# Peptides against a protein of PDB entry 5GWM: the designs that were tried, part 2

Target 1, 52 residues: chain A of PDB entry 5GWM
Amino acid sequence: DSAISKEDEERYQKLVTENEQLQRLITQKEEKIRVLRQRLVERGDAKGTELN

## One batch from the design tools (peptide; made by RFdiffusion4, then SolubleMPNN)

Design b2_p13_3_s4
Fold by OpenDDE base, seed 2:
Structure b2_p13_3_s4 (fold): chain B 52 residues (1-52), chain A 13 residues (1-13)
Amino acid sequence: as target 1 above (52 residues)
Amino acid sequence: LLEKLEELERRYE
């Protein structure tokens, strides 16, 4: 039977933790985008309808 | 839109 080493398991757990941290950062950026879009709408800026 | 969001991000917390 093949088994994962302790060192490989520790590397995997570090990647899992990093992925969770990156997902939290993505969520923070998505919330920031939501707030900025709302501020843009409230301003009524004609450029707010541009895709760029 | 993206350019304007970047402008807002620079001006607002």
Scores: peptide ipSAE 0.039, ipTM 0.679, DockQ to the pose 0.225; fails the geometry check
Fold by OpenDDE base, seed 4:
Structure b2_p13_3_s4 (fold): chain B 52 residues (1-52), chain A 13 residues (1-13)
Amino acid sequence: as target 1 above (52 residues)
Amino acid sequence: LLEKLEELERRYE
């Protein structure tokens, strides 16, 4: 019965928590990229409507 | 790690 040591469990939980934090940061960056792309499209459409 | 994450979040807000 290879019981996982308490130290190994604590290390695992730290890695899980860090991974969750990094995933939240990735999601925030992806949303920021989406917003910036949308603003570029809106500005392009505004120029297109001024030219037409 | 947490302080660095919070710093990164503030820079990309």
Scores: peptide ipSAE 0.042, ipTM 0.628, DockQ to the pose 0.071
Fold by OpenDDE base, seed 5:
Structure b2_p13_3_s4 (fold): chain B 52 residues (1-52), chain A 13 residues (1-13)
Amino acid sequence: as target 1 above (52 residues)
Amino acid sequence: LLEKLEELERRYE
């Protein structure tokens, strides 16, 4: 029964924190893409009308 | 890496 070392726990917590930060960034990018697509539709831009 | 994350976050605010 090898107890997880303090160093291994600290490495794991860094990966958890990084994963949470990356997930927030993904969500922000997805929302930004949604907003940009909506703005193109509202403006009647050719690219907006082609969005499906 | 952290600096790049913070830069990207600021762009999408």
Scores: peptide ipSAE 0.042, ipTM 0.631, DockQ to the pose 0.086
Fold by OpenDDE base, seed 1:
Structure b2_p13_3_s4 (fold): chain B 52 residues (1-52), chain A 13 residues (1-13)
Amino acid sequence: as target 1 above (52 residues)
Amino acid sequence: LLEKLEELERRYE
């Protein structure tokens, strides 16, 4: 039975952990982009209402 | 994400 070696399992687990960390960072950056876009819209709307 | 995962996989070969 070609069981996965302990070394192969440890390598796989590192990749899984790093992938999960990267996914969390992506989600955090996407949320930051959303917030920045919302603030840009709010500032644009405020300027538009002041000009009218 | 996938490109970074593939880069990591190549380092652990």
Scores: peptide ipSAE 0.041, ipTM 0.616, DockQ to the pose 0.027

## One batch from the design tools (peptide; made by RFdiffusion4, then SolubleMPNN)

Design b2_p14_3_s2
Fold by OpenDDE base, seed 4:
Structure b2_p14_3_s2 (fold): chain B 52 residues (1-52), chain A 14 residues (1-14)
Amino acid sequence: as target 1 above (52 residues)
Amino acid sequence: KELEELEKRAEEAE
């Protein structure tokens, strides 16, 4: 049974760390999208109130 | 680092 080389383990750990960082960036962008959508709704409601 | 450039581009997109 070919044990995973130390070099392959170090490469795997780098990919795990990179994946965790990218997941944090995705979460930040998703939150920004949520805030922007909420601001669009609030502006739409303000225009609807002015038209009524 | 390539990862630091990706982080910088993400901040510029805010």
Scores: peptide ipSAE 0.024, ipTM 0.546, DockQ to the pose 0.057
Fold by OpenDDE base, seed 2:
Structure b2_p14_3_s2 (fold): chain B 52 residues (1-52), chain A 14 residues (1-14)
Amino acid sequence: as target 1 above (52 residues)
Amino acid sequence: KELEELEKRAEEAE
């Protein structure tokens, strides 16, 4: 049975950690976008946020 | 564009 090498396990754990960090960053950016969009709606400034 | 790039990197890290 193919035991994953220690090096492959360490690479996998780095990717998992990076993925979790990126997911947290995405969530923070999305929440910031939501708040900014809400503020633009409240101001009546319909022109501002094409955030791609 | 910044969000799309972050989502792409997150997908490549799975």
Scores: peptide ipSAE 0.034, ipTM 0.632, DockQ to the pose 0.042; fails the geometry check
Fold by OpenDDE base, seed 3:
Structure b2_p14_3_s2 (fold): chain B 52 residues (1-52), chain A 14 residues (1-14)
Amino acid sequence: as target 1 above (52 residues)
Amino acid sequence: KELEELEKRAEEAE
């Protein structure tokens, strides 16, 4: 009756995989920002950074 | 800007 099509399942799995990849990339960038901020503190370098 | 673009793409993929 309401079986998802194979094409809809494949689209869903691609979307899930893409979302997981983007979330990992966000986390990696946030960690990089954290590390860079920590290095600036350790150096005593008061440089303003714009993060977008 | 790169983070904002990634967050936007992640939101569009939800």
Scores: peptide ipSAE 0.033, ipTM 0.625, DockQ to the pose 0.042
Fold by OpenDDE base, seed 1:
Structure b2_p14_3_s2 (fold): chain B 52 residues (1-52), chain A 14 residues (1-14)
Amino acid sequence: as target 1 above (52 residues)
Amino acid sequence: KELEELEKRAEEAE
């Protein structure tokens, strides 16, 4: 039985934990991008209403 | 800088 070594299991668990952290950060950055895009639209609309 | 740190960490994990 090619049992995964304890060292390989510890390495795998570190990578899983790191991946979960990176996924949370990606989600936070995507939400920040969404909010910034919305603010740009709102500023564009404000300029459009000032020109009319 | 934060994105570069994340990319570096992801590369170190591969």
Scores: peptide ipSAE 0.023, ipTM 0.548, DockQ to the pose 0.032

Design b2_p14_4_s1
Fold by OpenDDE base, seed 2:
Structure b2_p14_4_s1 (fold): chain B 52 residues (1-52), chain A 14 residues (1-14)
Amino acid sequence: as target 1 above (52 residues)
Amino acid sequence: EKLKELEELEKRYE
């Protein structure tokens, strides 16, 4: 039976934890991009209202 | 890498 060594389990858990941290960071950046896009739209609408 | 792609996209909207 291929028992996973303690060292291999510790390496795997580090990769899992790093992946979870990267996924949280991706979510934060996606939210920031959403907010920036919304502000760009609001600025575009403000320019459109000044031209009318 | 998806994180790098998002960082490049973020910089275009700042």
Scores: peptide ipSAE 0.034, ipTM 0.594, DockQ to the pose 0.340
Fold by OpenDDE base, seed 5:
Structure b2_p14_4_s1 (fold): chain B 52 residues (1-52), chain A 14 residues (1-14)
Amino acid sequence: as target 1 above (52 residues)
Amino acid sequence: EKLKELEELEKRYE
Protein backbone atom coordinates (compact mmCIF):
# COMPACT_ATOMS: atom_id res chain seq x y z
CA ASP B 1 0.00 0.00 0.00
CA SER B 2 1.55 3.29 -1.09
CA ALA B 3 1.59 5.48 2.03
CA ILE B 4 0.07 8.91 1.37
CA SER B 5 2.75 11.55 0.87
CA LYS B 6 3.20 14.22 3.58
CA GLU B 7 2.20 16.84 0.98
CA ASP B 8 -1.06 14.99 0.16
CA GLU B 9 -1.84 14.63 3.91
CA GLU B 10 -1.30 18.38 4.42
CA ARG B 11 -3.60 19.12 1.43
CA TYR B 12 -6.26 16.77 2.83
CA GLN B 13 -6.12 18.42 6.30
CA LYS B 14 -6.50 21.89 4.70
CA LEU B 15 -9.58 20.68 2.77
CA VAL B 16 -11.07 19.15 5.96
CA THR B 17 -10.55 22.43 7.87
CA GLU B 18 -11.98 24.53 5.01
CA ASN B 19 -14.99 22.20 4.69
CA GLU B 20 -15.69 22.53 8.45
CA GLN B 21 -15.50 26.35 8.17
CA LEU B 22 -17.85 26.35 5.16
CA GLN B 23 -20.31 24.04 6.99
CA ARG B 24 -20.38 26.49 9.94
CA LEU B 25 -21.02 29.38 7.52
CA ILE B 26 -23.82 27.40 5.78
CA THR B 27 -25.46 26.74 9.18
CA GLN B 28 -25.26 30.46 10.07
CA LYS B 29 -26.86 31.43 6.73
CA GLU B 30 -29.61 28.81 7.13
CA GLU B 31 -30.41 30.10 10.64
CA LYS B 32 -30.50 33.74 9.42
CA ILE B 33 -32.89 32.76 6.59
CA ARG B 34 -35.09 30.91 9.14
CA VAL B 35 -35.25 34.01 11.39
CA LEU B 36 -36.05 36.33 8.45
CA ARG B 37 -38.84 34.01 7.23
CA GLN B 38 -40.27 33.84 10.77
CA ARG B 39 -40.29 37.68 11.00
CA LEU B 40 -42.17 37.88 7.69
CA VAL B 41 -44.79 35.42 9.00
CA GLU B 42 -45.15 37.41 12.25
CA ARG B 43 -45.59 40.67 10.28
CA GLY B 44 -48.19 39.00 8.04
CA ASP B 45 -50.09 37.69 11.07
CA ALA B 46 -49.90 41.13 12.76
CA LYS B 47 -51.40 42.77 9.64
CA GLY B 48 -54.11 40.10 9.51
CA THR B 49 -55.04 40.67 13.17
CA GLU B 50 -55.00 44.47 12.72
CA LEU B 51 -57.39 44.20 9.73
CA ASN B 52 -59.79 42.01 11.71
CA GLU A 1 -22.73 26.00 -4.76
CA LYS A 2 -25.05 25.56 -1.74
CA LEU A 3 -23.39 28.49 0.10
CA LYS A 4 -23.92 30.83 -2.89
CA GLU A 5 -27.56 29.73 -3.18
CA LEU A 6 -28.10 30.46 0.54
CA GLU A 7 -26.44 33.90 0.21
CA GLU A 8 -28.75 34.75 -2.71
CA LEU A 9 -31.78 33.52 -0.75
CA GLU A 10 -30.72 35.58 2.31
CA LYS A 11 -30.51 38.75 0.17
CA ARG A 12 -34.13 38.25 -1.04
CA TYR A 13 -35.43 38.30 2.57
CA GLU A 14 -33.37 41.34 3.68
Scores: peptide ipSAE 0.033, ipTM 0.595, DockQ to the pose 0.352
Fold by OpenDDE base, seed 1:
Structure b2_p14_4_s1 (fold): chain B 52 residues (1-52), chain A 14 residues (1-14)
Amino acid sequence: as target 1 above (52 residues)
Amino acid sequence: EKLKELEELEKRYE
């Protein structure tokens, strides 16, 4: 029965941890963008037309 | 890459 090497498991766990960190950053940036867009709408700013 | 796209979008509204 071929199990993955310890080195391959350690490489995989690094990628999992990195992806979890990136996902947290994505969530934080998405919330920041939501707040900024809401402020533009509330201000009636001419930049409100640039909202994608 | 999604994080880079979000960083560029955040920068436009900063």
Scores: peptide ipSAE 0.034, ipTM 0.599, DockQ to the pose 0.473
Fold by OpenDDE base, seed 3:
Structure b2_p14_4_s1 (fold): chain B 52 residues (1-52), chain A 14 residues (1-14)
Amino acid sequence: as target 1 above (52 residues)
Amino acid sequence: EKLKELEELEKRYE
């Protein structure tokens, strides 16, 4: 069994690290969008309750 | 692609 070369292992670890960083960034942006949407709903509801 | 879409969506809600 040809052991993975050190260069291939380093390439794999870079791809794993980059993928993890991108996944964290996606999650962070999705959470920010969720919070912003929730604040818009709350402001809409507050205006609706203030008009009633 | 998804990251760019999320950045465009984030800017729309600022």
Scores: peptide ipSAE 0.034, ipTM 0.591, DockQ to the pose 0.361

## One batch from the design tools (peptide; made by RFdiffusion4, then SolubleMPNN)

Design b2_p15_1_s1
Fold by OpenDDE base, seed 1:
Structure b2_p15_1_s1 (fold): chain B 52 residues (1-52), chain A 15 residues (1-15)
Amino acid sequence: as target 1 above (52 residues)
Amino acid sequence: EKEFKELLEKLEKEL
């Protein structure tokens, strides 16, 4: 029965931690993209209101 | 217009 070695478990836990860090970074970048899109919409709406 | 471009540039630098 191939019990996972302590070294393999430590390697797995590092990869899990790195994945969680990368997922947080993705979420932060997605929020920045959302804010950029929102600012573009707000500026478009301002131009639309000046034309009305 | 300039302030909005500067805001976008700041947000893009943080990506």
Scores: peptide ipSAE 0.109, ipTM 0.748, DockQ to the pose 0.142; fails the geometry check
Fold by OpenDDE base, seed 3:
Structure b2_p15_1_s1 (fold): chain B 52 residues (1-52), chain A 15 residues (1-15)
Amino acid sequence: as target 1 above (52 residues)
Amino acid sequence: EKEFKELLEKLEKEL
């Protein structure tokens, strides 16, 4: 029986946890980029109407 | 106009 060693399971769980943390960080940065882009669009639309 | 640029600069620094 190729029982995964307790050490290999602990290594795997560390990698899973790190991956989840990195995924949360990516999502947070993507949301900040989305907000910046949205603010640029909103300002572009306002300047398109205020071209006097 | 300046306040909006300052807001964007703050958001960019937080990335």
Scores: peptide ipSAE 0.104, ipTM 0.745, DockQ to the pose 0.139; fails the geometry check
Fold by OpenDDE base, seed 5:
Structure b2_p15_1_s1 (fold): chain B 52 residues (1-52), chain A 15 residues (1-15)
Amino acid sequence: as target 1 above (52 residues)
Amino acid sequence: EKEFKELLEKLEKEL
């Protein structure tokens, strides 16, 4: 059984942590895009509301 | 209208 070295496990855990950080960043950007699109829709549907 | 443009500009700058 090729036991994974402690150093290889630590490298793997760093990649997992980095992937989780990148996934959080993606989710944050996707939410901003969602909000921008939603505000554009709300403004397009606001035929009759004061456009400030 | 101006407040909406300012909101979009803020959100775009933070992307």
Scores: peptide ipSAE 0.117, ipTM 0.754, DockQ to the pose 0.139; fails the geometry check
Fold by OpenDDE base, seed 4:
Structure b2_p15_1_s1 (fold): chain B 52 residues (1-52), chain A 15 residues (1-15)
Amino acid sequence: as target 1 above (52 residues)
Amino acid sequence: EKEFKELLEKLEKEL
């Protein structure tokens, strides 16, 4: 019964932590894309108002 | 119009 080594567990936990960090970064970029799209929509609707 | 373009450019640089 080859139990996972402490080194393999530490490597796994590093990958889990990295995955969580990357997922947070993806969510942040998705929110920025959402804001950009919303601003483009607001600009499209505002084609009757002077926008600087 | 310029302020809106500057806002978009800032948001794009932060991606």
Scores: peptide ipSAE 0.123, ipTM 0.754, DockQ to the pose 0.137; fails the geometry check

Design b2_p15_5_s2
Fold by OpenDDE base, seed 4:
Structure b2_p15_5_s2 (fold): chain B 52 residues (1-52), chain A 15 residues (1-15)
Amino acid sequence: as target 1 above (52 residues)
Amino acid sequence: EKELEELEKKTQEFL
């Protein structure tokens, strides 16, 4: 059994924590993009209704 | 060690 060194375990846990932080940031940016995209569509539809 | 330090620095630039 190649026991993982304590140093390698600490490095792994650090990378896991940083990855979780990045995943939270990705989700926040994706939601912001979704909301902005929806507002652009709604503005396009509103301009289309003013032209009819 | 140095490769992890460089990765941490890049991570902080994105946060």
Scores: peptide ipSAE 0.045, ipTM 0.628, DockQ to the pose 0.116
Fold by OpenDDE base, seed 1:
Structure b2_p15_5_s2 (fold): chain B 52 residues (1-52), chain A 15 residues (1-15)
Amino acid sequence: as target 1 above (52 residues)
Amino acid sequence: EKELEELEKKTQEFL
């Protein structure tokens, strides 16, 4: 049975931790995109409601 | 080793 070396396990755990950090950053950027899109819609709607 | 160090560097540049 090919037992994973201690060094390979430490490398794997580092990559898992980095992936979790990247996933948090993706979520933060997705939320920022959502908020910016919402503000663009609200500014578009403000121009549409000023014409009615 | 070197490939992991390059991945770590790219991750640090993105964070």
Scores: peptide ipSAE 0.045, ipTM 0.625, DockQ to the pose 0.116
Fold by OpenDDE base, seed 3:
Structure b2_p15_5_s2 (fold): chain B 52 residues (1-52), chain A 15 residues (1-15)
Amino acid sequence: as target 1 above (52 residues)
Amino acid sequence: EKELEELEKKTQEFL
């Protein structure tokens, strides 16, 4: 049984921590994109109501 | 070691 070295375990845990940080950032950017899309729709609807 | 350090640097630039 090739026991994972302590160094390889520390590298793995670092990558797991970085992945969790990146997932948080993805979620924050997705929410920002959602809010911006909503504002663009509302502005499109405002232009559509000025044409009626 | 160096490959992980380069990945960490890229991650910090992305955050």
Scores: peptide ipSAE 0.045, ipTM 0.630, DockQ to the pose 0.114
Fold by OpenDDE base, seed 2:
Structure b2_p15_5_s2 (fold): chain B 52 residues (1-52), chain A 15 residues (1-15)
Amino acid sequence: as target 1 above (52 residues)
Amino acid sequence: EKELEELEKKTQEFL
């Protein structure tokens, strides 16, 4: 059994922590995109109802 | 070491 070196374990834990930070940022950007899309739809529908 | 440091730089640019 090739035991992972202490250096390789510390390197892996850094990458895991960094991946979790990136995932949180992706989720925040996706939520921002969702809110912006909703506001664009609401403004588009308001223009469609004034033309009838 | 150097490859991890390069990845950390790219992550800091993305955050």
Scores: peptide ipSAE 0.047, ipTM 0.614, DockQ to the pose 0.117

## One batch from the design tools (peptide; made by RFdiffusion4, then SolubleMPNN)

Design b2_p16_1_s3
Fold by OpenDDE base, seed 1:
Structure b2_p16_1_s3 (fold): chain B 52 residues (1-52), chain A 16 residues (1-16)
Amino acid sequence: as target 1 above (52 residues)
Amino acid sequence: SEIRKKIEEEEKKKKE
């Protein structure tokens, strides 16, 4: 195996951290969409019922 | 190298 450079390790850790941040952002957006859809259903809005 | 394989795997996840 090629020796692990410090630059390769730093690049890997940055990618892991970025992917974890992006995954958290996706989850937050999905939860926001879920809550908005639920509020439309609770209001009896026809568009809220069709999006389920 | 094992580290280059790990970098490639994380770059793939980022593009998905």
Scores: peptide ipSAE 0.211, ipTM 0.808, DockQ to the pose 0.057
Fold by OpenDDE base, seed 2:
Structure b2_p16_1_s3 (fold): chain B 52 residues (1-52), chain A 16 residues (1-16)
Amino acid sequence: as target 1 above (52 residues)
Amino acid sequence: SEIRKKIEEEEKKKKE
């Protein structure tokens, strides 16, 4: 039974935590991009309807 | 070791 060293377990836990934090940041940026794109569409549609 | 495999899998996710 290759016992996991304490150092290997700590390294793994840090890596998991870092990846979870990065994934949360990616999700937040993707949502921000979605909202910005939607606002651009709404502004484009408003300008298009005023010109007709 | 199973832990080295788990570390490699998480390092792969970080690079994606």
Scores: peptide ipSAE 0.203, ipTM 0.808, DockQ to the pose 0.058
Fold by OpenDDE base, seed 3:
Structure b2_p16_1_s3 (fold): chain B 52 residues (1-52), chain A 16 residues (1-16)
Amino acid sequence: as target 1 above (52 residues)
Amino acid sequence: SEIRKKIEEEEKKKKE
């Protein structure tokens, strides 16, 4: 078993943590975009319903 | 090294 160097383990854990943080940020931005688009649709539909 | 492979995989994922 090639002993994992402490430096390699620390580097790996840093990359994992960073990638998880970035992925959370991406997901949050994507969800925010989705919600904003949905609200625009709902506002369009509400205006359409009031005009009918 | 298995750890080097894992590091490379995470570096690839970060670049995507």
Scores: peptide ipSAE 0.207, ipTM 0.808, DockQ to the pose 0.073
Fold by OpenDDE base, seed 4:
Structure b2_p16_1_s3 (fold): chain B 52 residues (1-52), chain A 16 residues (1-16)
Amino acid sequence: as target 1 above (52 residues)
Amino acid sequence: SEIRKKIEEEEKKKKE
């Protein structure tokens, strides 16, 4: 078994950490988009109810 | 090497 070099382990941990941070940012943006879409629907429904 | 495979898998995830 080729011993994992310290440099390979450091590179791997950096990639894992970066990918976890990026995934968190994606999730936050997706949730923000969901909330904004919901608010647009609610405002559309409010305009529809005022016209009736 | 298992570590090289793990690095390649994480590089693939970052590129997606």
Scores: peptide ipSAE 0.204, ipTM 0.807, DockQ to the pose 0.061

Design b2_p16_2_s4
Fold by OpenDDE base, seed 3:
Structure b2_p16_2_s4 (fold): chain B 52 residues (1-52), chain A 16 residues (1-16)
Amino acid sequence: as target 1 above (52 residues)
Amino acid sequence: ELEEEIEKLEKEMKEK
């Protein structure tokens, strides 16, 4: 009966928390990309190499 | 430029 040590449970909980933080960060960046692409469409910038 | 900021964000998403 290899009970998980308290140290192994704490390491696992840190990885779970980090994964959730990274997932939130990915979602925030994806939404920011969506908003920036929408602004390019609204400006009529079919080639973003010429305009801010 | 908005495209450079999009490329930067896409790169940051791939590195994490």
Scores: peptide ipSAE 0.128, ipTM 0.750, DockQ to the pose 0.036
Fold by OpenDDE base, seed 1:
Structure b2_p16_2_s4 (fold): chain B 52 residues (1-52), chain A 16 residues (1-16)
Amino acid sequence: as target 1 above (52 residues)
Amino acid sequence: ELEEEIEKLEKEMKEK
């Protein structure tokens, strides 16, 4: 019998919600990075050669 | 420009 207090459950749910929000933001940034890297490839630019 | 924006986004992801 896991005696989880109401306070512990509320703390856990806050962490879950925050984690889900952060994961969505990470996914959005990862997709943006993917698109930007693809544009560099299409231009024929090598990563670390141009300050653009 | 694009490489700097990638670096910025990667940094922001590491700080979260």
Scores: peptide ipSAE 0.133, ipTM 0.751, DockQ to the pose 0.034; fails the geometry check
Fold by OpenDDE base, seed 4:
Structure b2_p16_2_s4 (fold): chain B 52 residues (1-52), chain A 16 residues (1-16)
Amino acid sequence: as target 1 above (52 residues)
Amino acid sequence: ELEEEIEKLEKEMKEK
């Protein structure tokens, strides 16, 4: 029976934790993009305008 | 320039 070593389990848990942190960062960036796109719509700015 | 900030964020997401 392939017993996972304690060292392999600790490495796996680090990867799981890192993945969860990266997923949180992705979600935060996606929400920020959504808000910024909504502000462009509210201003009537066309996609590709040189305006701030 | 909200579009440049969107492009920057999309680039940062692709690199992660």
Scores: peptide ipSAE 0.129, ipTM 0.750, DockQ to the pose 0.034; fails the geometry check
Fold by OpenDDE base, seed 2:
Structure b2_p16_2_s4 (fold): chain B 52 residues (1-52), chain A 16 residues (1-16)
Amino acid sequence: as target 1 above (52 residues)
Amino acid sequence: ELEEEIEKLEKEMKEK
C-alpha cells in the first residue's frame, strides 16, 4: 500500500513548516543586506575598504 | 561597521 503513515505525514509537515520559516528568515536577512549595501553606496564607501 | 554587519548576516544565512 502506497499510503504514507500518519506519523510520516506529521514529520513531513514539520519539515515543510520549518523550511518555510527558514525561507522567511533568509528573505528578511537578504533584504537587510540589500539595505545595508545601499547605505554603503550612499556614503560613498562602496569599496569595502573602510572598517566600519 | 555596515560591512561587518553584512558579513555577520551572510554567515548566519549559511548556518541556517
Scores: peptide ipSAE 0.130, ipTM 0.750, DockQ to the pose 0.034; fails the geometry check

## One batch from the design tools (peptide; made by RFdiffusion4, then SolubleMPNN)

Design b2_p17_6_s3 (from b2_p17_6, 8 letters changed)
Fold by OpenDDE base, seed 1:
Structure b2_p17_6_s3 (fold): chain B 52 residues (1-52), chain A 17 residues (1-17)
Amino acid sequence: as target 1 above (52 residues)
Amino acid sequence: SDLEELRQLREKLKELQ
């Protein structure tokens, strides 16, 4: 196993933090999509093309 | 769209994993 430099560890930790942020944003977008799809169903509107 | 943004975020997440 090659020794990881302090700079490489700092870069990795930034990527970990970005990954966690992206995961939260994905969850938020998935929930928004779910809510919008539910509203389309309730309106009897089959137009999936209205989703942003 | 929220769907396209979700796809883009998912691809970025995969690059970090």
Scores: peptide ipSAE 0.040, ipTM 0.640, DockQ to the pose 0.580; fails the geometry check
Fold by OpenDDE base, seed 3:
Structure b2_p17_6_s3 (fold): chain B 52 residues (1-52), chain A 17 residues (1-17)
Amino acid sequence: as target 1 above (52 residues)
Amino acid sequence: SDLEELRQLREKLKELQ
């Protein structure tokens, strides 16, 4: 079994960390969109209002 | 917009994975 180099492991760990950060940001944006949509529904505002 | 930022982040994530 070929062990990966230390440099490859460090690159992998950086990639994992970056992906986890991006996943958290995606989740935060999705939740914000969900909340805004729910508020529009509760107000009876028309579907299709541009969300930031 | 948050939707546009979400799309950009998702594409960036796909490039990294």
Scores: peptide ipSAE 0.040, ipTM 0.638, DockQ to the pose 0.648; fails the geometry check
Fold by OpenDDE base, seed 4:
Structure b2_p17_6_s3 (fold): chain B 52 residues (1-52), chain A 17 residues (1-17)
Amino acid sequence: as target 1 above (52 residues)
Amino acid sequence: SDLEELRQLREKLKELQ
């Protein structure tokens, strides 16, 4: 029964928090890309390759 | 670009999991 050390638990919780932050950033970037692509479609603009 | 930043973030997330 190897109990995880307090230090290992704290390291794990930091990684969990970082993963949650990264997931939020991914969602924000995906939404921005979606909106920009939709605006290009609505304008009939073929220049989708210039998206950041 | 936002697309490249998204790709980099996904790879970082996979590395942490």
Scores: peptide ipSAE 0.039, ipTM 0.637, DockQ to the pose 0.613; fails the geometry check
Fold by OpenDDE base, seed 2:
Structure b2_p17_6_s3 (fold): chain B 52 residues (1-52), chain A 17 residues (1-17)
Amino acid sequence: as target 1 above (52 residues)
Amino acid sequence: SDLEELRQLREKLKELQ
């Protein structure tokens, strides 16, 4: 039977936690982009370059 | 920009998965 060391498990759990944090940040940035695009549409502002 | 940061986060996330 193969077993993972405690150190390898701790390293893996750190990567899992970082992955979850990054996914939350991605979701927050995507929502901000959505809101900004909606505001530009509502104003009729042609300057879509503000999002880049 | 928020778009550039989003792209960087996605690439980093792919490296961790």
Scores: peptide ipSAE 0.039, ipTM 0.637, DockQ to the pose 0.588

Design b2_p17_6_s4 (from b2_p17_6, 7 letters changed)
Fold by OpenDDE base, seed 4:
Structure b2_p17_6_s4 (fold): chain B 52 residues (1-52), chain A 17 residues (1-17)
Amino acid sequence: as target 1 above (52 residues)
Amino acid sequence: DEVEELKKLREKLKELE
């Protein structure tokens, strides 16, 4: 059983950690986009109610 | 190679960013 070298394990763990960080960043951006879209809808609806 | 699989996953995550 070729035990993974300590160096290869450290490289693997760095890639896992980076992927987790990227996933968190994507989730944060998606949430920000959702909030901005919601604010645009609310402002559009407010203008629509002023026209009535 | 699990390291290569993680590299591919990292690139996919960057494409979604």
Scores: peptide ipSAE 0.045, ipTM 0.622, DockQ to the pose 0.052
Fold by OpenDDE base, seed 1:
Structure b2_p17_6_s4 (fold): chain B 52 residues (1-52), chain A 17 residues (1-17)
Amino acid sequence: as target 1 above (52 residues)
Amino acid sequence: DEVEELKKLREKLKELE
């Protein structure tokens, strides 16, 4: 294995952390979309029903 | 290259956000 520099290791660790944060944000947005779609359905909104 | 792989993963996650 090629020796990794300290700077490259720090970059790697930052990317790992950022990717974990982005994954959490995606999950939160997907859940928010689900909740909004459900609220449209509960209101009898045809567009909400179609998107569910 | 592990840094390049994570960089590609980050870009994919940003496109899905």
Scores: peptide ipSAE 0.050, ipTM 0.620, DockQ to the pose 0.082
Fold by OpenDDE base, seed 5:
Structure b2_p17_6_s4 (fold): chain B 52 residues (1-52), chain A 17 residues (1-17)
Amino acid sequence: as target 1 above (52 residues)
Amino acid sequence: DEVEELKKLREKLKELE
């Protein structure tokens, strides 16, 4: 049986852990971008109301 | 391929920087 070597399993588990960490960082950055975009909209709306 | 998935995540992270 071509059993996965212990070394290959350890490499795989490192990749899984790194992927999970990167996915968390992506989610945090996406949320930060959402908040910044929302603040820009709110500032745009405030400027629009001052012109009326 | 988990290595290719990792590369895609790295590129996606770079686009958000």
Scores: peptide ipSAE 0.040, ipTM 0.630, DockQ to the pose 0.114
Fold by OpenDDE base, seed 3:
Parts: C-alpha cells; sequence; structure tokens
Structure b2_p17_6_s4 (fold): chain B 52 residues (1-52), chain A 17 residues (1-17)
C-alpha cells in the first residue's frame, strides 16, 4: 500500500473541505431560489383569493 | 490520482455555483 505523503493528505483534506463548502453554498442558493418561488406562488394565490 | 479526482469534482461544483 503506497502510503500517501503527508503533503498529499493535507492537499486531499483541503480539497474535501473546499468541496463541502461549495456543496453547502449551492444548497443554500437552491433553497433561496425555492423560497423565492414559493413566496411568488403564495402572492399569486393571495391575489387569486382576493379576486374571488 | 485521488487528488486529481477531487480537483475535477471541485470544478464541477464551481460550474453549479
Amino acid sequence: as target 1 above (52 residues)
Amino acid sequence: DEVEELKKLREKLKELE
């Protein structure tokens, strides 16, 4: 088993951490888009109920 | 190399951001 160098392990862990941060950021943006869409629907429904 | 695979994954995540 080729033991990875300490430098390669540190590089690996940095990339893992960065990828996790990017994944969280993407999820946060997607959730924000979802919430904004939901608020637009709710406002549309509220206008529809006011017209009825 | 596992490091290069993670670099590719990072680039894919940046494209989705």
Scores: peptide ipSAE 0.045, ipTM 0.621, DockQ to the pose 0.074

